Peptides against a protein of PDB entry 5IXI. Designs and how they scored, part 75

Target 1, 141 residues: chain A of PDB entry 5IXI
Amino acid sequence: TPLLDASSLEYLFAQGQYDLVKCLAPIRDPKTEQDGHDIENECLGMAVLAISHYAMMKKMQLPELPKDISYKRYIPETLNKSIRQRNLLTRMRINNVFKDFLKEFNNKTICDSSVSTHDLKVKYLATLETLTKHYGAEIFE

## One batch from the design tools (peptide; made by RFdiffusion4, then SolubleMPNN)

Design b2_p20_2_s2 (from b2_p20_2, 7 letters changed)
Fold by OpenDDE base, seed 4:
Structure b2_p20_2_s2 (fold): chain B 141 residues (1-141), chain A 20 residues (1-20)
Amino acid sequence: as target 1 above (141 residues)
Amino acid sequence: MDPLPSEEELKEQFKKFFSF
């Protein structure tokens, strides 16, 4: 990826979140069932990045975040619809793993300032390039 | 069986994702 200045990176990060959630940059088609699970996990990981970035920008600590914080607003709408159609046990498992990981990530990585907002944006955009079908064509050409 | 792996396996997958 090319070197981006701070303002460009901020813009691309914001636009990338919008494109992912609104499915303007649709996620790639799974090649196998396992690949489908990997894609879903990457999307949930993207939600952790987005939420953590939001918290850092607002100077909020984990206990100050809403207790009902969820991935729902930070993943592709198509995936969110798919998850809602699954059975209760599956949804509970996804929610539990997500919440536990978000807590661990914030406590062990963000709270000790090991990861900056810059790092989160770079990781987010880099993942978008591989997670989505044709993301970056307008940006990197 | 549930198509998803165990919670521990999912946590491991997330850790791999965030291996900066």
Scores: peptide ipSAE 0.114, ipTM 0.703, DockQ to the pose 0.551
Fold by OpenDDE base, seed 2:
Structure b2_p20_2_s2 (fold): chain B 141 residues (1-141), chain A 20 residues (1-20)
Amino acid sequence: as target 1 above (141 residues)
Amino acid sequence: MDPLPSEEELKEQFKKFFSF
């Protein structure tokens, strides 16, 4: 794994978010039904990382974020469409659990200053590499 | 020690979204 300077890491993080959401870096094919759920969970996790990074850059805590903050703009568009097709109760559950988890993540990880924006970018890109089809091979060899 | 949850831990946190 090559050493990336701060500028390169910032670029890759921004581009990686765009590629994931716009499905330019498509998520990998599930090997089983359970693997499919794992992939969806990883995508939701990516949303947590992206939102947390945004909050840190804006020097905001969760209560200062928009009340309707959601994973929707931070996950692959294909997955977002899939979730929209599920019943109302399922969508409500996803929304509620996501918000609760985001709160916990903010309190336990960000607020105690144990995690930096650098750490979030590294985690995001590392997950992106394994989550998508052959992404970053030219960068992380 | 990784200050962030592992991929496995994160999956455990979100798997309840899809539980029946």
Scores: peptide ipSAE 0.068, ipTM 0.627, DockQ to the pose 0.063
Fold by OpenDDE base, seed 1:
Structure b2_p20_2_s2 (fold): chain B 141 residues (1-141), chain A 20 residues (1-20)
Amino acid sequence: as target 1 above (141 residues)
Amino acid sequence: MDPLPSEEELKEQFKKFFSF
């Protein structure tokens, strides 16, 4: 794999977030219903990575994170639209799981300094490669 | 569409996903 300097990695991470949310890098087609759920969960995971990276870059404390923080701006717009069409109880469940995991991730990983912003960007881009149809072939080969 | 996994299952899936 080609070596990327810090500036290139930062650029690719920012662009990758934009491409995922705006569906310029479309997510892969599910092979089964379970695969569809896995894809959605990975997208929610990508939101956790993006939010955590943002918080770290802004040097935000956990109590300073907005209580109404959501995955909505950090997942593909098509998926967000799909979730919004589901019943209230399902949406509440998704929100609760997301918020709980975000808190847990930040407490156990970010606050313990076991994960750096570099690690988050690498994980994000690596996941983006497998989650989307054709993204990153020229970067990770 | 199949029902969503339980909250516990979702948490376990996330833990696997976020293994660094």
Scores: peptide ipSAE 0.110, ipTM 0.706, DockQ to the pose 0.628
Fold by OpenDDE base, seed 5:
Structure b2_p20_2_s2 (fold): chain B 141 residues (1-141), chain A 20 residues (1-20)
Amino acid sequence: as target 1 above (141 residues)
Amino acid sequence: MDPLPSEEELKEQFKKFFSF
Protein backbone atom coordinates (compact mmCIF):
# COMPACT_ATOMS: atom_id res chain seq x y z
CA THR B 1 0.00 0.00 0.00
CA PRO B 2 1.56 3.25 -1.12
CA LEU B 3 1.82 6.11 1.32
CA LEU B 4 0.08 9.17 -0.06
CA ASP B 5 1.30 12.58 0.97
CA ALA B 6 -1.21 15.06 2.33
CA SER B 7 -1.53 17.09 -0.86
CA SER B 8 -2.04 14.03 -3.03
CA LEU B 9 -4.64 12.66 -0.65
CA GLU B 10 -6.53 15.95 -0.65
CA TYR B 11 -6.56 16.04 -4.44
CA LEU B 12 -7.67 12.43 -4.81
CA PHE B 13 -10.42 12.89 -2.24
CA ALA B 14 -11.84 15.92 -4.03
CA GLN B 15 -11.62 14.22 -7.41
CA GLY B 16 -13.10 11.02 -6.03
CA GLN B 17 -16.17 12.81 -4.72
CA TYR B 18 -16.70 14.44 -8.08
CA ASP B 19 -16.22 11.19 -9.98
CA LEU B 20 -18.65 9.28 -7.75
CA VAL B 21 -21.44 11.86 -7.87
CA LYS B 22 -21.10 12.54 -11.59
CA CYS B 23 -20.91 8.79 -12.30
CA LEU B 24 -17.54 9.16 -13.99
CA ALA B 25 -16.58 6.32 -11.68
CA PRO B 26 -19.72 4.20 -12.03
CA ILE B 27 -20.76 1.96 -9.18
CA ARG B 28 -20.41 -1.77 -9.70
CA ASP B 29 -23.32 -3.83 -10.98
CA PRO B 30 -25.27 -5.66 -8.28
CA LYS B 31 -25.06 -9.45 -8.38
CA THR B 32 -28.25 -9.95 -6.34
CA GLU B 33 -31.05 -7.87 -4.86
CA GLN B 34 -29.28 -7.96 -1.51
CA ASP B 35 -26.08 -6.82 -3.18
CA GLY B 36 -28.02 -3.93 -4.64
CA HIS B 37 -29.13 -2.89 -1.17
CA ASP B 38 -25.57 -3.19 0.10
CA ILE B 39 -24.29 -0.97 -2.70
CA GLU B 40 -26.95 1.61 -1.92
CA ASN B 41 -26.01 1.57 1.77
CA GLU B 42 -22.35 2.02 0.92
CA CYS B 43 -23.22 5.01 -1.24
CA LEU B 44 -25.20 6.52 1.63
CA GLY B 45 -22.22 5.82 3.85
CA MET B 46 -20.02 7.70 1.42
CA ALA B 47 -22.38 10.65 1.78
CA VAL B 48 -21.96 10.50 5.56
CA LEU B 49 -18.18 10.57 5.16
CA ALA B 50 -18.31 13.49 2.76
CA ILE B 51 -20.67 15.55 4.90
CA SER B 52 -18.74 14.78 8.08
CA HIS B 53 -15.50 15.80 6.40
CA TYR B 54 -17.10 19.04 5.29
CA ALA B 55 -18.39 19.73 8.79
CA MET B 56 -14.99 19.04 10.34
CA MET B 57 -13.20 21.28 7.86
CA LYS B 58 -15.64 24.09 8.57
CA LYS B 59 -15.46 23.38 12.32
CA MET B 60 -19.23 23.01 12.41
CA GLN B 61 -21.28 20.88 14.75
CA LEU B 62 -24.39 19.08 13.54
CA PRO B 63 -26.81 21.70 14.88
CA GLU B 64 -24.96 24.27 12.81
CA LEU B 65 -25.44 22.34 9.58
CA PRO B 66 -28.47 23.05 7.40
CA LYS B 67 -31.58 21.45 8.88
CA ASP B 68 -32.46 19.88 5.55
CA ILE B 69 -29.10 18.17 5.12
CA SER B 70 -29.47 15.40 2.56
CA TYR B 71 -27.53 12.69 0.79
CA LYS B 72 -28.81 13.84 -2.60
CA ARG B 73 -25.73 15.86 -3.55
CA TYR B 74 -23.27 13.27 -2.24
CA ILE B 75 -24.38 10.05 -3.95
CA PRO B 76 -24.21 8.94 -7.58
CA GLU B 77 -26.71 10.82 -9.73
CA THR B 78 -27.98 7.52 -11.11
CA LEU B 79 -28.75 6.26 -7.61
CA ASN B 80 -30.43 9.53 -6.72
CA LYS B 81 -32.71 9.15 -9.74
CA SER B 82 -33.46 5.57 -8.73
CA ILE B 83 -34.42 6.60 -5.20
CA ARG B 84 -36.72 9.32 -6.52
CA GLN B 85 -38.69 6.64 -8.37
CA ARG B 86 -39.46 4.72 -5.17
CA ASN B 87 -42.61 5.23 -3.15
CA LEU B 88 -42.87 7.95 -0.53
CA LEU B 89 -42.61 5.63 2.47
CA THR B 90 -39.40 4.09 1.16
CA ARG B 91 -37.88 7.51 0.53
CA MET B 92 -38.85 8.60 4.03
CA ARG B 93 -37.21 5.52 5.51
CA ILE B 94 -33.99 6.16 3.60
CA ASN B 95 -33.94 9.77 4.79
CA ASN B 96 -34.55 8.77 8.40
CA VAL B 97 -31.83 6.12 8.41
CA PHE B 98 -29.36 8.49 6.81
CA LYS B 99 -30.04 11.37 9.20
CA ASP B 100 -30.01 9.12 12.26
CA PHE B 101 -26.70 7.58 11.31
CA LEU B 102 -25.14 10.91 10.41
CA LYS B 103 -26.11 12.18 13.85
CA GLU B 104 -24.76 9.08 15.58
CA PHE B 105 -21.54 9.13 13.60
CA ASN B 106 -20.87 12.76 14.45
CA ASN B 107 -21.75 12.39 18.13
CA LYS B 108 -19.74 9.24 18.78
CA THR B 109 -16.81 9.62 16.39
CA ILE B 110 -16.25 13.21 15.31
CA CYS B 111 -17.03 15.07 18.52
CA ASP B 112 -14.43 13.11 20.49
CA SER B 113 -11.86 13.53 17.70
CA SER B 114 -11.39 9.77 17.43
CA VAL B 115 -11.56 10.08 13.64
CA SER B 116 -9.60 12.72 11.74
CA THR B 117 -10.24 14.27 8.35
CA HIS B 118 -7.31 12.18 7.16
CA ASP B 119 -9.07 8.99 8.26
CA LEU B 120 -12.26 10.04 6.46
CA LYS B 121 -10.40 10.67 3.22
CA VAL B 122 -8.63 7.31 3.40
CA LYS B 123 -11.87 5.47 4.14
CA TYR B 124 -13.67 7.31 1.34
CA LEU B 125 -11.05 6.49 -1.28
CA ALA B 126 -10.66 2.89 -0.14
CA THR B 127 -14.42 2.36 -0.39
CA LEU B 128 -14.53 4.13 -3.74
CA GLU B 129 -12.02 1.64 -5.12
CA THR B 130 -14.16 -1.37 -4.21
CA LEU B 131 -17.56 0.24 -4.84
CA THR B 132 -16.89 1.38 -8.39
CA LYS B 133 -15.80 -0.45 -11.53
CA HIS B 134 -12.04 -0.76 -11.03
CA TYR B 135 -11.57 2.88 -10.01
CA GLY B 136 -8.32 3.60 -8.21
CA ALA B 137 -7.02 0.05 -8.52
CA GLU B 138 -3.63 1.42 -9.50
CA ILE B 139 -3.48 3.36 -6.23
CA PHE B 140 -4.74 0.86 -3.68
CA GLU B 141 -3.56 -2.51 -5.04
CA MET A 1 -37.26 -6.18 -5.17
CA ASP A 2 -37.24 -7.41 -1.61
CA PRO A 3 -38.35 -4.86 0.96
CA LEU A 4 -35.69 -2.69 2.51
CA PRO A 5 -34.25 -3.82 5.83
CA SER A 6 -35.48 -2.17 9.00
CA GLU A 7 -33.88 1.05 10.13
CA GLU A 8 -32.03 -0.80 12.88
CA GLU A 9 -30.66 -3.33 10.43
CA LEU A 10 -29.44 -0.54 8.19
CA LYS A 11 -27.80 1.15 11.16
CA GLU A 12 -25.97 -2.06 12.00
CA GLN A 13 -24.73 -2.31 8.45
CA PHE A 14 -23.48 1.25 8.68
CA LYS A 15 -21.70 0.49 11.94
CA LYS A 16 -19.79 -2.26 10.20
CA PHE A 17 -19.02 0.01 7.28
CA PHE A 18 -17.66 2.77 9.52
CA SER A 19 -15.52 0.59 11.74
CA PHE A 20 -12.08 2.16 12.06
Scores: peptide ipSAE 0.112, ipTM 0.706, DockQ to the pose 0.617

Design b2_p20_2_s3 (from b2_p20_2, 9 letters changed)
Fold by OpenDDE base, seed 3:
Structure b2_p20_2_s3 (fold): chain B 141 residues (1-141), chain A 20 residues (1-20)
Amino acid sequence: as target 1 above (141 residues)
Amino acid sequence: MDILPSEEELKELFKRLFSF
């Protein structure tokens, strides 16, 4: 992994989030049904990373996070649209799974302070490279 | 029907995302 200075990392992280959500860096095509499932899971992970980073930057504790915080603004719009078309029970389950995952992850980031915002940016960009079709070639060799 | 990640899949995802 190339060494990035703080300003470059901050820029790439912000741009990467925008590109993922707006589908300017589209997620890769699934090769199988299971691969598609894995891609959606990775998108949930990306949302957790982004929200956790946001919370850390704002010095928010878990109780201070809105109860209705959601992945909706942190996943590709195409996936968001797909989820909204699923039945109520499925959407409720997705919400619960995401909230549990976010809570668990935040215990290690916000509560335990074992992970820095720098670490989250690096992990986000690394995951983004594997998740999207052509992203990362300019960043990672 | 739509499939959510299993507990095992979530565990693996967590480990991967938390591997710094």
Scores: peptide ipSAE 0.237, ipTM 0.794, DockQ to the pose 0.558
Fold by OpenDDE base, seed 4:
Structure b2_p20_2_s3 (fold): chain B 141 residues (1-141), chain A 20 residues (1-20)
Amino acid sequence: as target 1 above (141 residues)
Amino acid sequence: MDILPSEEELKELFKRLFSF
């Protein structure tokens, strides 16, 4: 990973989020059914990173975030559309799992101040490179 | 195949997310 100054990293992080959500950097094709499941889980992880970064920038604790906080705005639109086509019970279960995931991540990282916004941006961009088809060359090569 | 991640899968996700 190349050394990036703070301003460049901030720009790339913002652009990366936009590219992922808008599918300008499309997620990679699954090699197997299990791989497809892993990709969806990875997208949920990306949402956790993005939301945690947002919370830290706003100096908000997780309980202070809106109760309707969701992965919906932080995952690829194609995946969001796919999830919306699933039945209500499944969507509720996904939401509950995500909320528990986010809570645990914040308890282990943000609450004890062991992770910085810088760390989150680097992790997000690094994961984005592995998750998408051809993204990352301009960032890490 | 389940749509939701298993506990083991979540542990692996956390492992990757915490690998700073």
Scores: peptide ipSAE 0.235, ipTM 0.792, DockQ to the pose 0.505
Fold by OpenDDE base, seed 1:
Structure b2_p20_2_s3 (fold): chain B 141 residues (1-141), chain A 20 residues (1-20)
Amino acid sequence: as target 1 above (141 residues)
Amino acid sequence: MDILPSEEELKELFKRLFSF
């Protein structure tokens, strides 16, 4: 595994977020219906990582996080479009589950200072590699 | 289609996310 300097890691993390959301790094094809469900769940996880990183960089505390924070800007646009086509009740439920997920993640990792921004970037890029088609192979080989 | 995770799926998601 190549050792990346801090500036390179920051660049790759920023670019990776952009590539995922804009579908420039398309998510892998599901092998089964359950696999498709898992992929969508992983996208929500990616959003949690990205938002948590953002919060840490801005030195925001949990109570200070905007209440209107959403996964919408942090998941593939294709998935976001799919979610918007679902009924209102389902969308509301997804929003609530995501908010609870984000809160739980921050309570277990950020609040106890066990995770750094560096850790989040590494985890994000590693997950991105498994989630997308042939992305980042040169970085983690 | 609903993308909401079950309790088991949620557990697995956290397990993966918390693995650094």
Scores: peptide ipSAE 0.232, ipTM 0.800, DockQ to the pose 0.622; fails the geometry check
Fold by OpenDDE base, seed 2:
Structure b2_p20_2_s3 (fold): chain B 141 residues (1-141), chain A 20 residues (1-20)
Amino acid sequence: as target 1 above (141 residues)
Amino acid sequence: MDILPSEEELKELFKRLFSF
């Protein structure tokens, strides 16, 4: 794994977010139904990382996060479309789980200052590599 | 429409996936 300087990491992180959301780096094909569920959950997790990074960069406290913050802008558009086609109860569950986890993640990880923006970017890009079709292989090879 | 894991399972999966 090559060492990335701060500027390169910042660029790759920003580009990676864009590529994931816009499906320029499409998520990998599920091997099983369970794998498909895991992929969706990983995507939701990517949203948590992205939002948490945003919050840290803006030096926002947890109560300052928008109450209506959601994963919708931070997951692949194809997945977002899929979720929107699911029934109301399912969408509500996803929203609630996401918000609860985001809150807990920020409280126990971000607010403890145990995780830096650097850590979040590295985790994001590493997960992106495994989540998408051969994306970032040249970086994490 | 896929059957999602329980709320508890989802939360645990998130924790596992993004533990540091």
Scores: peptide ipSAE 0.217, ipTM 0.791, DockQ to the pose 0.629

Design b2_p20_2_s4 (from b2_p20_2, 11 letters changed)
Fold by OpenDDE base, seed 1:
Structure b2_p20_2_s4 (fold): chain B 141 residues (1-141), chain A 20 residues (1-20)
Amino acid sequence: as target 1 above (141 residues)
Amino acid sequence: MNILPSEEELKKKFEETFSF
């Protein structure tokens, strides 16, 4: 795999976030119902990575993060629309799971300084490749 | 209609997918 310089990685990470949210990098088609759920969960996980990266770059601690922080701006718009159309209890459940995982992820990974912003960007882009229809395959082959 | 797994199952899936 080719090594990317820091500036290129930063650019690709920013572009990847934009492409995912705007559905310019379309997510892959689910093969089964369970696969569909896995795709949605991966999208929510991508939001955790993006938010954690943002927090680290701003040197913000978890208690300092806005309490209204949400996955809404960090997942594909099509998925966000789908979630908004689900019943209230389902939406509340998704929100709770997301918030709990975000908190746990930051406590166990970010606060322990075991993961850098570089690691988050690499993980994000690697996941983006598998989640979407061959996005950026040329970068990782 | 999507049947979501339990909160515990979702947490496990997240940890497996996004572990370092």
Scores: peptide ipSAE 0.084, ipTM 0.679, DockQ to the pose 0.637
Fold by OpenDDE base, seed 4:
Structure b2_p20_2_s4 (fold): chain B 141 residues (1-141), chain A 20 residues (1-20)
Amino acid sequence: as target 1 above (141 residues)
Amino acid sequence: MNILPSEEELKKKFEETFSF
């Protein structure tokens, strides 16, 4: 049985996005250098979920989205600053991987309607709980 | 040795993390 009604889930999803981006729910400290990279990847994945949710709500396919769409406004501001300080090659690699994954995710998951907006919100909030410090205890206990 | 993983390796990690 669902723990949250649709309206509550929508609110928590919106608030969670805001909290993540504005670093009101700060990212957890990495345990190792590799863990740090994994955290970054999770943040980029969160951007894919958020963008996909937006596209579905607007009934838009990926090619219909603005061509300049990026992860920048969907990841923690601190991480965005960190990425911008990296060399051009690294930033290009991150951008390429993100765009490729977004495209593939859209084609294989969203376009075939195998994933609903509900699923995206649940996945987003669940990942947010794991990704951030002490977040989600109020929601998913 | 390259410090950064390849684009294919990163893509694979994304797919593993956010598969439904």
Scores: peptide ipSAE 0.084, ipTM 0.670, DockQ to the pose 0.504
Fold by OpenDDE base, seed 2:
Structure b2_p20_2_s4 (fold): chain B 141 residues (1-141), chain A 20 residues (1-20)
Amino acid sequence: as target 1 above (141 residues)
Amino acid sequence: MNILPSEEELKKKFEETFSF
């Protein structure tokens, strides 16, 4: 992986988020049914990273985040549509678990200042490369 | 040093609670 300066990393992080959400960098095809579930969970994990980065940049504490903060704007639109087609109980579970996980992640990883915005961007882009089709080849060669 | 949870840890956390 080439060494990127801070400005390049910021640009790639922003572009990567856009490409993932708009499905310009489509998620990879699942190899099995379980792999499909893993991909979806990984997308939700990407949302945690993105929201945590946002909160850090805005210097917001978790209680200060919008009460309706969710994964919906931070995952591929195709996945969001898929989730919306699931039954109400399942959607409620996903929402609640995501919020709880986001809180746990921030408390254990972010609040002690052990993780920087730089670390979040690097992990996001690294995950994006493995999660999507053909993404990152030009960036990390 | 990477102190972020692994992708497998994240996947496990979600998978243990709900399925898609």
Scores: peptide ipSAE 0.034, ipTM 0.589, DockQ to the pose 0.083
Fold by OpenDDE base, seed 5:
Structure b2_p20_2_s4 (fold): chain B 141 residues (1-141), chain A 20 residues (1-20)
Amino acid sequence: as target 1 above (141 residues)
Amino acid sequence: MNILPSEEELKKKFEETFSF
């Protein structure tokens, strides 16, 4: 990942989040059914990064986050639509895994200050590049 | 019926992908 100044990184991170959610940077086509599941997991992970970044910027502890915090506003709208079409059990499982990982990530990474907001933005953008169809190739290659 | 990974498997994949 190339070295970006703080302002450029902030801009790219904000734009990247918007592009991902609004599907302006469409996620790559799955090669297999399993690949599709992996893409979904990565999108959910991206939501964890985004929420964690938000919490850090607001200096909020995990218990202080809204009780209705969810991945819905932080993943591609197309994926969110797909998830909502699945049966209740599947949706519950996805929600449980997401919340558990968010909690674990916060406890192991955010609380001990081992990861900064800078690191989260870099990780987010790096993952975005691999997750989407050639997004930011001119910047990150 | 779709075969979905367990919650433990999904969590493990998250940890592998988004570890620092």
Scores: peptide ipSAE 0.085, ipTM 0.676, DockQ to the pose 0.580

Design b2_p20_3_s1 (from b2_p20_3, 7 letters changed)
Fold by OpenDDE base, seed 4:
Structure b2_p20_3_s1 (fold): chain B 141 residues (1-141), chain A 20 residues (1-20)
Amino acid sequence: as target 1 above (141 residues)
Amino acid sequence: SEFDKAFSEMMKKILEKYES
């Protein structure tokens, strides 16, 4: 948005990532089981956004990223712990879906360059505000 | 699965915002 300069947006994006992962900005409580699944999917999406942004900033293609790249360091620690407690098949499914998501999204961000790092930061912060309980940065109108 | 579908729908929403 025109209200934020590049430096401010970069700072808020970095701080938002830290707050989400460290649960300083805790994710909202699910209203139903399906809502819980939606929240988890949004968290995985946040991981895709963060990783894609990192890759773009480093000018790295997907094959150049570590083969063991994971969502684990990019989602709330509480959710990460929860996933670790689930059975092997469930964890494998989550990992596979995430990798497919990252691959597909990477085609649009890095390969095709249809999305800018600015867009990723904006989407990340906007989603963070709705995903968390009381994150009120009021960054965007 | 329903999980995969929901995840794909989220991906679609994210992409559509910046493709149109």
Scores: peptide ipSAE 0.117, ipTM 0.702, DockQ to the pose 0.120
Fold by OpenDDE base, seed 2:
Structure b2_p20_3_s1 (fold): chain B 141 residues (1-141), chain A 20 residues (1-20)
Amino acid sequence: as target 1 above (141 residues)
Amino acid sequence: SEFDKAFSEMMKKILEKYES
């Protein structure tokens, strides 16, 4: 794996977020229904990473974030559209589980300072490579 | 639920790197 300086990593992280959300780096096609669920979960995980990174960079605690914080801005637009078309109970379930996901991640890693912003960027880009079609292969080998 | 289990597994994958 090539060594990236701080500026390069920052750029790639920002670009990767943009590419994922705007579907410029399309997510892989599901092979089964379970695979589809796994892909969605990975996207929600990407949202957790992105939000956590944002909070750390702004030196904010999770309770200080907007109360309406959600995955919606941090997942592929196509997936967001799909979720919006699901019934209310399903959407409520997704939202609740995501919030618990984010809190759990924060409690286990962010609050005890076991994770740095550098770690989050690396994890994000590495996951992006596996989640999308042929993206990031040049960066992580 | 299956949904909770899926997220738990995802959480485990994410945290594995930092808990080792």
Scores: peptide ipSAE 0.143, ipTM 0.713, DockQ to the pose 0.120
Fold by OpenDDE base, seed 3:
Structure b2_p20_3_s1 (fold): chain B 141 residues (1-141), chain A 20 residues (1-20)
Amino acid sequence: as target 1 above (141 residues)
Amino acid sequence: SEFDKAFSEMMKKILEKYES
């Protein structure tokens, strides 16, 4: 973003990931049941962004990523715990959807070189702002 | 499912920014 230099963006991106996962930047309260699902999906999206960024930084293609790659370490710990308590079918669906999401995102953006690590950082932080209650509101103002 | 649909919609929103 034009508002941040590269080093600042890198720092904020790393800190943002930490804050999201550790729930230091708590996700917003759902207004409806559907909103709750949207929030969870956004969290999965955040995981996709984070993983994609990692892959790009490591010059790795999706098939080179661990087969057991998961959203678990990239979403809020509270949500992770919640998902673990859900029934098997639900958890399987979440896993499948996430993997498809990651694949599709990678194929359409990363593999086509339409996205840079810079873009991913910006998208991550921007999404983090909307996903969480009051995190970094002034960053993109 | 509704979950898949919502997730796909979210994915689409994310992807659209970078597809063009």
Scores: peptide ipSAE 0.150, ipTM 0.712, DockQ to the pose 0.095
Fold by OpenDDE base, seed 1:
Structure b2_p20_3_s1 (fold): chain B 141 residues (1-141), chain A 20 residues (1-20)
Amino acid sequence: as target 1 above (141 residues)
Amino acid sequence: SEFDKAFSEMMKKILEKYES
């Protein structure tokens, strides 16, 4: 469990998102090609968490979200640039898979009210710690 | 694809913690 109060957790969650996107908290170096894929997939997962948190805070359902909602603003800028350089079919596939999992995540967690904004923040920060090189802090006991 | 599979596995790990 987190050792932080609600206000501190909210701050760290917001700052963590900023640090991830701006690469101030750089993602870990891949050891293999598959590890690289895992890192990218985890970044997309981070986007799902962030978007879900946003939607929940705004009390918006998935169908009410903007049609052009994307992972682009929620992943490291370096990864975003890399994806943009890939061919059209690859980009389309990534986008489709992301959207599908966003829907699935929403249906299984948000719609069922089994996940709170607090849970999402904790999961985000915990994942961020393992995803990045040296972002870990004494947040969890 | 391997990409989709890895992504699915990652998401399943996230979801399983909150599944009831």
Scores: peptide ipSAE 0.137, ipTM 0.704, DockQ to the pose 0.070

Design b2_p20_3_s2 (from b2_p20_3, 11 letters changed)
Fold by OpenDDE base, seed 1:
Structure b2_p20_3_s2 (fold): chain B 141 residues (1-141), chain A 20 residues (1-20)
Amino acid sequence: as target 1 above (141 residues)
Amino acid sequence: SKFDKDFEEMRKKILEKYEK
């Protein structure tokens, strides 16, 4: 059960984001079609966590973020390519759901200061371990 | 849609964990 200081946690969080997006830590194989949708939803959730962390670190509120904010660079590249191949209506729906999730998360969790950047990093890494195939489980053992 | 409902369920679970 290793103890992680703030700098170590920051490093692992940054590396985890990179590994997820670049598919160096590949997402687990879906067992069913529904499981596949669950995995994609979880990836969108990871994007919300990453963006929220970024906003908090930069001391920016949601209205101050770029209006074209997107999940695209915060999810696995393979999933991003898959979504881009879907029809316009589907892509619009995914984008709307993501933006609603981000706004709701920001309003109900981030803006009231109930969640810290530390909490977001821990949540991200813990979720990453369950989402991917072989990501370092020893971090929280 | 089923996709939207699943996503909302995940969102609710995440929010619930951070509200405590």
Scores: peptide ipSAE 0.235, ipTM 0.751, DockQ to the pose 0.121
Fold by OpenDDE base, seed 3:
Structure b2_p20_3_s2 (fold): chain B 141 residues (1-141), chain A 20 residues (1-20)
Amino acid sequence: as target 1 above (141 residues)
Amino acid sequence: SKFDKDFEEMRKKILEKYEK
């Protein structure tokens, strides 16, 4: 496993976000319905990491973020389209779940400054490798 | 790490809520 310098990590993090959303790094195929839910949960987690990183870079607290903050721009476009096709109650549930995740993460991790932007980038890329089919294999061998 | 553990725990809780 090669050591990533700061510049490489920054580049890979930015590129990884783009690749995930644009489905250039497609998410792995679900083996079961439960696996599908796990994949969606992982994607919501990726959104939490990305948004938290953004907030930290902008020195913004969660209450200062726009009220319309959403996972939509931080998950694979294919998943976003899938969620849009689900009924209102399901979409509300997903949104509530995401907001709870973001809030809890912010309160327990970001607010106490126990996590750095570096930690978020590493976690994002590590999760991206497991979430997608073959992405980052050369980095996390 | 502590961060990794906490994050995974939160993800687990979210998964449980999603399945309800």
Scores: peptide ipSAE 0.402, ipTM 0.863, DockQ to the pose 0.498
Fold by OpenDDE base, seed 5:
Structure b2_p20_3_s2 (fold): chain B 141 residues (1-141), chain A 20 residues (1-20)
Amino acid sequence: as target 1 above (141 residues)
Amino acid sequence: SKFDKDFEEMRKKILEKYEK
């Protein structure tokens, strides 16, 4: 991975979030149902990273965030549309999974370690490269 | 890094919960 200065990293992180959500950097095609679940889990992880970064930048603790915080604004729009088409129980399960992930990440990583916004941006971009079809090649052309 | 390992471990646990 090329060494990026703080300004470049900030720019790429912002663009990466936009590209992921707006599907300008489309996620890879699932080969099986299990692969589809893995991709969905990765996207939920991306939402956790993005929300945690936001909270850290605003110097807010997780309990200070809105109670109705959701993954919906932080995942690909195509995936969001897919989830909305699923039955109520499935949607409830996904929401519970996301909330558990966010809570655990906040407690065990943000609060108990020296994780910085820099670390979150690096992890976000690194995951974006593996999650999407061609994004990595574009960044490092 | 430790952060990377912890994050991936959490993702794995979440996947297990999703399948239950």
Scores: peptide ipSAE 0.400, ipTM 0.862, DockQ to the pose 0.583
Fold by OpenDDE base, seed 4:
Structure b2_p20_3_s2 (fold): chain B 141 residues (1-141), chain A 20 residues (1-20)
Amino acid sequence: as target 1 above (141 residues)
Amino acid sequence: SKFDKDFEEMRKKILEKYEK
């Protein structure tokens, strides 16, 4: 568990989002093709966490979010560029998968009021540590 | 935690859908 107060956690969460998207904390190198898919899936999960946190902070329900909500602004820019170069069917699949993930997470976790913004920040930072090459080792003991 | 387990389970299911 992190040994951080609320203000420190808020700062690290914001900085972590920026570092991930801007590739200041680059994602780990895939060892295999399957590992590459796992990494992309982790990034989609990061987007779900970030969007859910945003919605909770703004007191917005999932149906109230913009209908064009996307993972694009919440994943590494390098991955976003890679996805944009893939064919239409692949991009549609990724988008559908992401939206299903977001919907399922909202229905099973957020709507049940079982998860707080604090929980989302901790999960985000913990995942960031495992997803990236050298980031986040100082956050958790 | 329960939250961690549920999230990882959902993440795994998403990966399966992506690879179909």
Scores: peptide ipSAE 0.403, ipTM 0.863, DockQ to the pose 0.512

